# Ledger of designs, part 86: peptides against a protein of PDB entry 5VZU

Target 1, 271 residues: chain A of PDB entry 5VZU
Amino acid sequence: GRTLEDIFHEHMQELILMKFIYTSQYDNCLTYRRIYLPPSRPDDLIKPGLFKGTYGSHGLEIVMLSFHGRRARGTKITGDPNIPAGQQTVEIDLRHRIQLPDLENQRNFNELSRIVLEVRERVRQEQQEGGHEAGEGRGRQGPRESQPSPAQPRAEAPSKGPDGTPGEDGGEPGDAVAAAEQPAQCGQGQPFVLPVGVSSRNEDYPRTCRMCFYGTGLIAGHGFTSPERTPGVFILFDEDRFGFVWLELKSFSLYSRVQATFRNADAPSPQ

## One batch from the design tools (peptide; made by RFdiffusion4, then SolubleMPNN)

Design b2_p16_4_s3 (from b2_p16_4, 6 letters changed)
Fold by OpenDDE base, seed 5:
Structure b2_p16_4_s3 (fold): chain B 271 residues (1-271), chain A 16 residues (1-16)
Amino acid sequence: as target 1 above (271 residues)
Amino acid sequence: SEREEKLEELRKLFNE
């Protein structure tokens, strides 16, 4: 029988061949551009930069992590046969924290799936509401053609009477239990384990995470066909490591900071 | 469906 290693080698040979075909076809069109590290901001969840991921059978993926207000973005530095370089492999919504259950319930894929899909529905509702507010503001500039409405007469509406009984009904103010926004205790990491049936090529993932957020991953067919966003979980382990759980793919990608000090990789100061 | 086929192909690529 073919071993997993044989399948991996055959698939790696195919990917190498595809890479060779793409590089050979575009040899005259391959422009190398310098990649600059994003400027760090004080409010960034971690320092932005280059991360090395294990991304399925494609092996090594390099992603640039950057922060954009309440969103984080992973941008592919390495392309693959499905998704070219420069695409946003992951988009993270830092407004929508995922609360992982206890370690026992973290093994339940259906529980993680429920939590993620409930957050996805909230994100969808917020997008629909925000889309409606943006739509209503444009409609009202119809030209007021001042057609002179004719003076039709004062019909005398009648005088019905007074009776004033003051019903006292003291409706108790229902305590709106303000769901206390538990302050984002950046402090103690929680125990972390992948759900049963989530594949990880690296079994040596961190067993403690700081926080998790809702996000979407980019998926496509070969040649970037039918690209779509699929729901997932961004997992911050530490300053130098994050993961992404691809919910529909039942897969986990681990990303580790590239520790190489690139001299002059800082973005040129805007002159 | 075509989407499920694509997801299954991607699952293979991620899990192989």
Scores: peptide ipSAE 0.412, ipTM 0.923, DockQ to the pose 0.667; fails the geometry check
Fold by OpenDDE base, seed 2:
Structure b2_p16_4_s3 (fold): chain B 271 residues (1-271), chain A 16 residues (1-16)
Amino acid sequence: as target 1 above (271 residues)
Amino acid sequence: SEREEKLEELRKLFNE
């Protein structure tokens, strides 16, 4: 029978052959572009830069993480047969934090799915409302002088008066226990585990995370066919590690900072 | 659906 090793070798041969075919098809059209590291800003969630990810049969992926106000972006530095280099593999909405439940409920994929889909619906509503405000701003044609239609005298309906008695019921002031908004301790990590049925290549992922955000990942067929955004969760572990849970794919990608120092990789200062 | 087939192909690629 074919061993798991034989199947793995055959699949790896197919993947390398595909990579070779795609590279060779574009060989006559290879354009080299210089990549600059994004400048760090004080309000950046972590230092921007190059991260390496490993997920599925694609092997090693290099992504540039950058911050754009209330959004973060992962841009592919390495292309693959599905998604070319320069595409935004992940888009993170830093306005929409995902609150992970306790460890017991974090194992429930349906609970994570519910939380993410509720956030997706809020993001969709905010985009529709913001689209309406931008649309209505053009539509103020000048005030048509509405001629004052004459005030017809509305008839005085009569003042029936009767004396309802003063029932004294001294309802005690229920102490509205102000639910002390526990200050979101932005600095303490919470215990983290992947839901049951989410595939990870390595069980060696951080078991503590700092915070999570709603995001979308880019998926496409071979040759970048039918590209679409799929919902997911960006997980910040630490200064050098983040993850992405692909909700519809039930997959997890772990990204780690590339520790290599590049000479002359800084973006030219905007003059 | 064609989309579900695409998602299943992508799941295989992520799990291998």
Scores: peptide ipSAE 0.392, ipTM 0.918, DockQ to the pose 0.616
Fold by OpenDDE base, seed 3:
Structure b2_p16_4_s3 (fold): chain B 271 residues (1-271), chain A 16 residues (1-16)
Amino acid sequence: as target 1 above (271 residues)
Amino acid sequence: SEREEKLEELRKLFNE
């Protein structure tokens, strides 16, 4: 009977063969593109840059993390058999923070799934409403024929109505109980654990996270067939580490900053 | 479904 080791070895051979086929199909014609690091901005959640991660058995992935207002983006620097280089592997919505439950309830995959799917439906509603307002606003610019209505001279009616005495109505300042915005504890990380049944390549992931956001990951078949976005959770651990929970895949990817300094990697100033 | 098959293939790839 095939052992688990035999199956793993056969699968690794298939992945190597696929990589060989894809590289060989281009007649060894390699196009090189220079990659520039995105400039850091004060409002960026962490310093943008290169991160190394694992995307399953595809091995080591390099992604560029960048910030775009209320969105963050992971762009593939390395391609794989499913998703070519230059694709947006993850898109993070920084408007939609995910609140993780306590550590006990974080082990419940169904609870995380509920929270993420509720946020997904809000994002869909906001997109539909914003699409409707943009659609209705364009429809009413029918070509109003600018008939030149003659400029009748507006008579300067004199504005000087008299000194109405300021009634001192001392309206008591109603105590607006400022609902104490619980200061978003930006500083102390929350205890973090993966849900039961979410696969991680290793148990060596950070057990404390700063914050989480709703996001989507890109998935496709081999050769970039039927590409689609799947819901997930972006987890910020620290300045140099983030994770992504692929909800439908029940998988976790850990990304760590590439600790290399690159000379002349800054984007040229826009001329 | 073709989508479920794709998701299952991807799960295998992620878990190896």
Scores: peptide ipSAE 0.402, ipTM 0.921, DockQ to the pose 0.594
Fold by OpenDDE base, seed 1:
Structure b2_p16_4_s3 (fold): chain B 271 residues (1-271), chain A 16 residues (1-16)
Amino acid sequence: as target 1 above (271 residues)
Amino acid sequence: SEREEKLEELRKLFNE
């Protein structure tokens, strides 16, 4: 029987061969683009920059994390056989925080799945509503042709119609129980554990997280076939580490900041 | 389905 080691070696050989074929096909027309680090903004959740992901048989992947208002993006710097460089491997919706349950319920994959799918449905509803408002707003700027319609003075009369009695229907003010937003204790990280059945190549993931957000990951077949977005959870551990739980894949990717200082990596000031 | 096969291949790729 093939050993797990034999299967791993065959798969690694295939990935190396694919990488070689892809690189060799591009040898005749390589466009080199300088990568610039995104400028840091005060409102950025963490400092933007290069992160290394170590997950699955892809080994080491480099992703650029950047912030775009209420969205964060992970852009592939390294391509793979499925997803080329420059694609947004993860998109994070910073409007939709994921509240993790207690540590016992965090082990339940179905509970995490429920929470993520509920947030996914809210995101879809907001996109539908925002699509309607953007559609209606453009229609009303028809040019007001200033037709000078004339001053006709019609004067007519004062008819006194009668005395309809004030019905005192005392509608009780329904007590809107303001759900007391428990102040998110911003200071102490929450205990974190992967759900049972979520694979992590790195068993040494942080056991405490700062916050989580709804996100989507990009998945494709070989050669970027049938690309789609799959739901997941962005997990901020600290200033230098984040994770992504791929819900449908039952997989976890850990990303760590590249600590290398790059000379001349700042974006040129717009002239 | 073709999508399920793709997800299974990706699961292998992420979990190995």
Scores: peptide ipSAE 0.411, ipTM 0.922, DockQ to the pose 0.632

Design b2_p16_4_s4 (from b2_p16_4, 7 letters changed)
Fold by OpenDDE base, seed 4:
Structure b2_p16_4_s4 (fold): chain B 271 residues (1-271), chain A 16 residues (1-16)
Amino acid sequence: as target 1 above (271 residues)
Amino acid sequence: SEREKKLEELTKLFNA
């Protein structure tokens, strides 16, 4: 029977062949599209822009990070044999912060998995509820032809009734203990380590993170077959670095800002 | 087996 090693070698050979086919396409007619950097907004978690991502065996890829309200998006600028250029490799829900445990418990993959899957379930529930509100709102615009029911004039009378006394019941103002939203300590990084069994391309990743969010990553077979979204964790390290933990893949991708200034890379102002 | 899990993990890594 095929050994694990045989299957791994076959898959690596296929991946290498696919990469060779893609590189050989440069000898053919290519379609070029200009890419613009997204404008920075004051509410953006970090400056949007180009990042170099590490995708295990795929190597170095360029991803554009952009912000869309309470969502962030990583868009592939370079494609690979699985995920074409222009696809959203990662989608981050900035509404759903992931709280990492202490450094000891961060090594436990099952604990991280539990935390992420609990958030995934909340996101699914919110999507179902929001889908129902959008559905019900369209159904009520049935044109009720309000037939003009005629103006019958009924006049009736003025009854005066009486003086009900001012009961002074001094209901004590229940102290609504405003749960003090602990000010998000924007400044103190948390110690960070990958869970045991999560594969990284290298061990040279930041050991302190600023914050984490729930997200989904796009995976597919060769040639973008059977594309699906898998749960993961977006990890903001600093202004120039973020990571993504692919939960089901047990892998980590590190993204580092492209340290280059581009002239004329800004999107044209909408006319 | 642990070997099959590792294969599934590796196969999934190639699909990202």
Scores: peptide ipSAE 0.089, ipTM 0.732, DockQ to the pose 0.168
Fold by OpenDDE base, seed 2:
Structure b2_p16_4_s4 (fold): chain B 271 residues (1-271), chain A 16 residues (1-16)
Amino acid sequence: as target 1 above (271 residues)
Amino acid sequence: SEREKKLEELTKLFNA
């Protein structure tokens, strides 16, 4: 029977072969598509643009980060054997912030998994409710034939009596100490560490993060077979760096801004 | 089996 090592070796050989085939196809690229940088908006979480990402065994990839209202998207500029160029590798829901625990509890993968899966369930519920509101809004325009239902006379049920005993007990209003919502410390980064058992290609990742959000990543078999969305965490480190924790894969991708300037890469203004 | 679970974890690591 195949060992786990045999299967790992076979899969690595297949991945290397596919990577070689795909790289050899770049010399045979008959169609070129111009890529435009997304325009920056004041409400964007960070400046949109090109990032270099690390995808474990795939190595270095180029991703375009863009903002779409309360969503962010990472679009593959470079393809790999699993996910072709132009696919949305990550989709981030900027409505659903992830609160990381303290540094000790951040090492617990099961705690991060719990937090992410709770947010995933909320996102699913909101999608179902929003689907119901869109469905119910079409159904109620049936003509309400205002049949005048006749006013049946309200029978006067009798006035039971008065007994008035005034018991005094002056229970002191316990000061509900309004737990002061600690002002979201917008400015100071939280200490950050990967959970135990999450693989990173490089241990040199930022040890402080600004904020985290719920997101999904795209995974597929070789040749883009059986594509699915897996839950994860988008981690904003700074203006030029973000990460994605692939929860089900127990992997971390680090993305760093491409510092190269491109002439004539701006999207034409929508006329 | 524990082997199938490890294989699924490996296959997932490569689909990332």
Scores: peptide ipSAE 0.075, ipTM 0.719, DockQ to the pose 0.223; fails the geometry check
Fold by OpenDDE base, seed 1:
Structure b2_p16_4_s4 (fold): chain B 271 residues (1-271), chain A 16 residues (1-16)
Amino acid sequence: as target 1 above (271 residues)
Amino acid sequence: SEREKKLEELTKLFNA
């Protein structure tokens, strides 16, 4: 029977062949669309824009990072044989921070998996609860009965009354020692390492991260077959670098800002 | 089967 290695090699050969076919078709029938850079907002986690991402076997791809309130998205600018251009490769929930454990426990894939799956379950619960409130409100437009007019102004006034009694009792203020919330030292990044068994194209990734968030990545078969969202971790390293850990795939993608400036790439003001 | 699941996982590894 075919080994897992045989299947891996066949899949890689198919992937290479598909890449070759797609690249060879570019000479005949291309639809060009202008890409606009998203406007930056003060509340954006980092400046939005173009990033170069490393996708395992796919190589280098271009992704547009944009912010949409409490969500961020990575949109493929370059497509591959599995995920076409214009698809959202990653969707990040900025409501759901992931706190990484200490550096020793970060090496444990099962610990990261536990943390991510707990957050995924919270996200599912919030989606179910929010779905119920939207359903009930539409029902009873009962008939507008036209009932009538008019009347009147009445005034009245009155008055009373007084009394005042004074009782003393002086119960002692128990010293609730307010545990001073140590101001979260916002400035120093946390030490970062990939879990054992998570593959990275390059071991040269930042070893310090600022913050992490829950997210989902898009995966599909060749020709965009059976597309699904898989859970993962968005890792902000700095203003110009982020990562995504694909939990189920046990893979890591590193994204680095494209430093090139483009003239006339600003989105037209929404009319 | 466990093999089909591993195949699907391998297929997915290339499909990010």
Scores: peptide ipSAE 0.094, ipTM 0.740, DockQ to the pose 0.244
Fold by OpenDDE base, seed 3:
Structure b2_p16_4_s4 (fold): chain B 271 residues (1-271), chain A 16 residues (1-16)
Amino acid sequence: as target 1 above (271 residues)
Amino acid sequence: SEREKKLEELTKLFNA
């Protein structure tokens, strides 16, 4: 019977063949589009730009990281046989921080899975509640036939006098329990390790992370068949490195900033 | 089958 190794080799042969077919077919008609670097904003979690990402068997791919208010996006600059260029490979929700447990419990994939799925459920609930408020608000604009109400004369309401005694309503200053902004420990990042059973192409990943966020990754079959969003964790390591844990795939992608400087790569100013 | 699940897991590792 075919072994798992035979299946892996068959799949790798198919992937190589597809990469060759895609490369050879497009040689006859190449469309070039200029890529602009996203502008940096003060509120950006890190400087936006080009990153090299590891995608398992696909190898190294180029992703553009950009920030859009409370969301970050990774857009494929290079495509592969599964996900074409220009697709959002990752979407990060910067409102939904993931708190990693201690280093011992980080080795437990089921614990990470629990934490991520709880956040995913909160995100779904918030989307449903926001959808209901937007739905009810549109229904009540029935066409008010504005019957022309006749211009009733402005009765001169009399000038009532001034003598409002200042009631000393001693409004007790409600103790605004200043939710102690836990000082953003801008300090040393927490120890980081991949859960047991999460595959990494490279064991040389940062062993300390600054913060993590909930996100979704795009997956598809060959030829971009049956594309779906899968839950994951964005891990910020430093200014130049982030990771993504693909929860359902039990895989890890490491992204490192492209250190090349590009001249004239800024978007033209909107005229 | 368990084999199909493992193949699907392997295929998914390549589909990101």
Scores: peptide ipSAE 0.095, ipTM 0.736, DockQ to the pose 0.225

Design b2_p16_5_s1 (from b2_p16_5, 9 letters changed)
Fold by OpenDDE base, seed 2:
Structure b2_p16_5_s1 (fold): chain B 271 residues (1-271), chain A 16 residues (1-16)
Amino acid sequence: as target 1 above (271 residues)
Amino acid sequence: SEREKKLEELKKLFNS
């Protein structure tokens, strides 16, 4: 039978060969594109820019993080055998915060899966409702010819009277102390741990996170075959680090800011 | 399903 080592070696050889074939195919058709860094906005969750990520066997990848209103995007700067450069590897919905449970319940993958799938269903419902409002708004401009509906006569329904007695029951209004939603303390990081059975390339990830959001990751077969979006969690650790949990893949990717300064990399000001 | 098979193939590629 094939050993686990044989399967690993065959798979690594295939992945290296694929990476070499794709690189060599591009060597025959090298298109150079200038990359501009997105301008920073005051409302950006963190400074946009280049991040280095790790995807298990894919190794080191460069992703550009950018903000687009209530959405964030990770765009591949480096391609791989599955997903070409310029594709949106992650799309983050900043409207849909993921609330992580306590540290004990964070170890439960099924709990994280439940939370993410509930948010995914809400996002689908909002997309259907927003599609319906956009559809209904176009249909209603048919000229309603105001045909004057004839005034049907007010039938005088009769005045039934009688005197039901005033029961005094002075039930004290229990002050429902509206539990003041404690303003989400934006400043204190929550303890963070990966669920059991989520693969990480390294156990050296931040053990505290600032906030989490619902997102989707792009997955494909070799040669960008059958591309699809899979649900996940964007985890903001700090100004220079974020993670993505690929829920269906049971994998975690850590992204760290590229500290290199590039001259003339700023986007031209929109004239 | 065909989707589940594809996800298992992608998991192997991603987590190796």
Scores: peptide ipSAE 0.053, ipTM 0.748, DockQ to the pose 0.578
Fold by OpenDDE base, seed 3:
Structure b2_p16_5_s1 (fold): chain B 271 residues (1-271), chain A 16 residues (1-16)
Amino acid sequence: as target 1 above (271 residues)
Amino acid sequence: SEREKKLEELKKLFNS
């Protein structure tokens, strides 16, 4: 009977063949598009730009990280047999922070799964509520043919007098206990470890993280078949490194900033 | 089967 090893080898052979076919077919008709680096904004979580990511068997790929208000996006600059170039490999919701447990509980995949799925459910609820408000608002603009009601004369309502008794109701300013926003400890990063059973291509990942956010990753079969968004965790390690935990795949991708400086790579100012 | 599930998990690891 076929072993798991036989299946792995067959799949790796198929992937290598697909990579070879894709590279060889495009050699005859290459369309070049200029890529511009996104402008840096003061409110960006880190400097946007090119990152080198690891995708399981695909190896090293280039992803553009960009910020769009309270969302971040990773866009594939290099494509693979599954996900073509220009697709959004990751979408990060910067509104939905993931709080990692202590280091002992971080080893528990089921605990991470619980936390992520709870946040996913909140995101779904917010989308449903926002969809209902947008739906009800459009229905009421039936064209009321406002028949021109005739101009009834302005009756001069009489100037009632100035009885100015200043009731000094000294409403005690209720101590709004300002919930002390625990100062976002821009401080020492939290100890970080991958859950047991999460596969990393490289064990040399940062063992300390600054913050984590809910996100979704794009997965597909060969030839971009049956594309779907799966839940995951964006992990910010530092200014030049982030990770993504693919929850359903039980995999981890590490992304490191491309240190190359590009001349004239800035987007032209919108005229 | 458990083998098919493991194969799908493996295929998914290559589809990211």
Scores: peptide ipSAE 0.080, ipTM 0.728, DockQ to the pose 0.227
Fold by OpenDDE base, seed 1:
Structure b2_p16_5_s1 (fold): chain B 271 residues (1-271), chain A 16 residues (1-16)
Amino acid sequence: as target 1 above (271 residues)
Amino acid sequence: SEREKKLEELKKLFNS
């Protein structure tokens, strides 16, 4: 039978060969596009920019993180045999925060799966409701004829009156003990661990995270065949590191900021 | 399904 090592070796050979074939096909027909860094906004979750991602057998990839209102996007700068450059590898919904359980329950993949799938259903419901409102607004503006009608000033009138009955009933104020929502101390990261059975290329990931959000990751077969979005979790560790848990793949990708400074990489001002 | 086969192939890509 094929060993795990044989399967890995064959898969790595295929991946390398595919990368070589794809690069060699373009040697005579190259299109160059300048990449600009996205502008930073004060309301951005972290500074946008280039991140190096780790994807199992794909190795190190470059992704551009950008913010678009209540959405974040990871755009591939480097392509692979499955997902070409310029594709949105991750889309993050900043409206849908994921609350991770305690550290013990974070090891349970089924608990994370439940939480993510509940948020996915909320996102689907919101998309269905928002689709209905956009449909009704094309009311036919029939030509409103300009009818001029001038009409009159009617004035009247003043009337009364009276009565004042006093009914007493002194119903007791039930002590609604307002459970003081302790302000979640916004500054302290929570302990973080990957669920059992989620694979990471590197076990050296941050063990504390700031916040998590619902997101989707792009997956495809070789040659970008049958592309689809799968549910996942965006994990913000710090200003320079984030992760993505690919829920259906049971995989984790770690992204770290590229610390290199680029001259003339700022986007031209929109004229 | 074809989706399940693709997920298993992609799991190999991500887990290798």
Scores: peptide ipSAE 0.061, ipTM 0.753, DockQ to the pose 0.624
Fold by OpenDDE base, seed 5:
Structure b2_p16_5_s1 (fold): chain B 271 residues (1-271), chain A 16 residues (1-16)
Amino acid sequence: as target 1 above (271 residues)
Amino acid sequence: SEREKKLEELKKLFNS
């Protein structure tokens, strides 16, 4: 029977062939779109811009990192056989910080998996609760059909029943200690290592990270078939480098800032 | 099977 290596090689050959076809489409009507750098905001985690990503199978890709309030987004500038250009390859929830364990426990994939899946469940709960609040607000405009229901009569019944003493059980309102959102102190970087069994294209990744966040990555079959979001970890290393751990794929992508200065790459001022 | 799971993991790895 085909080995896992045979299947890997066949799929790599198919991927290489697809990439070759896509890159060799010189005779096809290429749509050129001007890319503008997103404006930087003071509250942005790092300066937004172009990053070169190393994907295990896909090689070198260009991603635009942008910030959208409490969310960050990586948008593909280069497409591949699976995910076309302009798709959101990663979406980062800056509300959901991932606390990495110590360096020894960071080698444990199951520990990272547990942490990420717990955060994923919280994100799902928050989405369900926010969906209910939006749903309940629409339900109350039932038309008051003012049917004039008739004046049925006065039945008197009098009965006086008695004296039940008001027990003043002063239940102290338990201080719901609102877990103070510890401001994202730009804490000293923590030691970082990939879990055992997480594939990296390059073993040369930063061994210290500043902070991590929950995120989702986009995966799809060839031709963008069956696109889905998979859970992962965004890892901020420094101002110019971040990573993404694809949890279900057991893979790591390293992104490094494109240092090229582009003339007139700034977004046009909103007129 | 464990092999089928690994095959699905590989297919997914190439679909990222």
Scores: peptide ipSAE 0.065, ipTM 0.712, DockQ to the pose 0.231; fails the geometry check

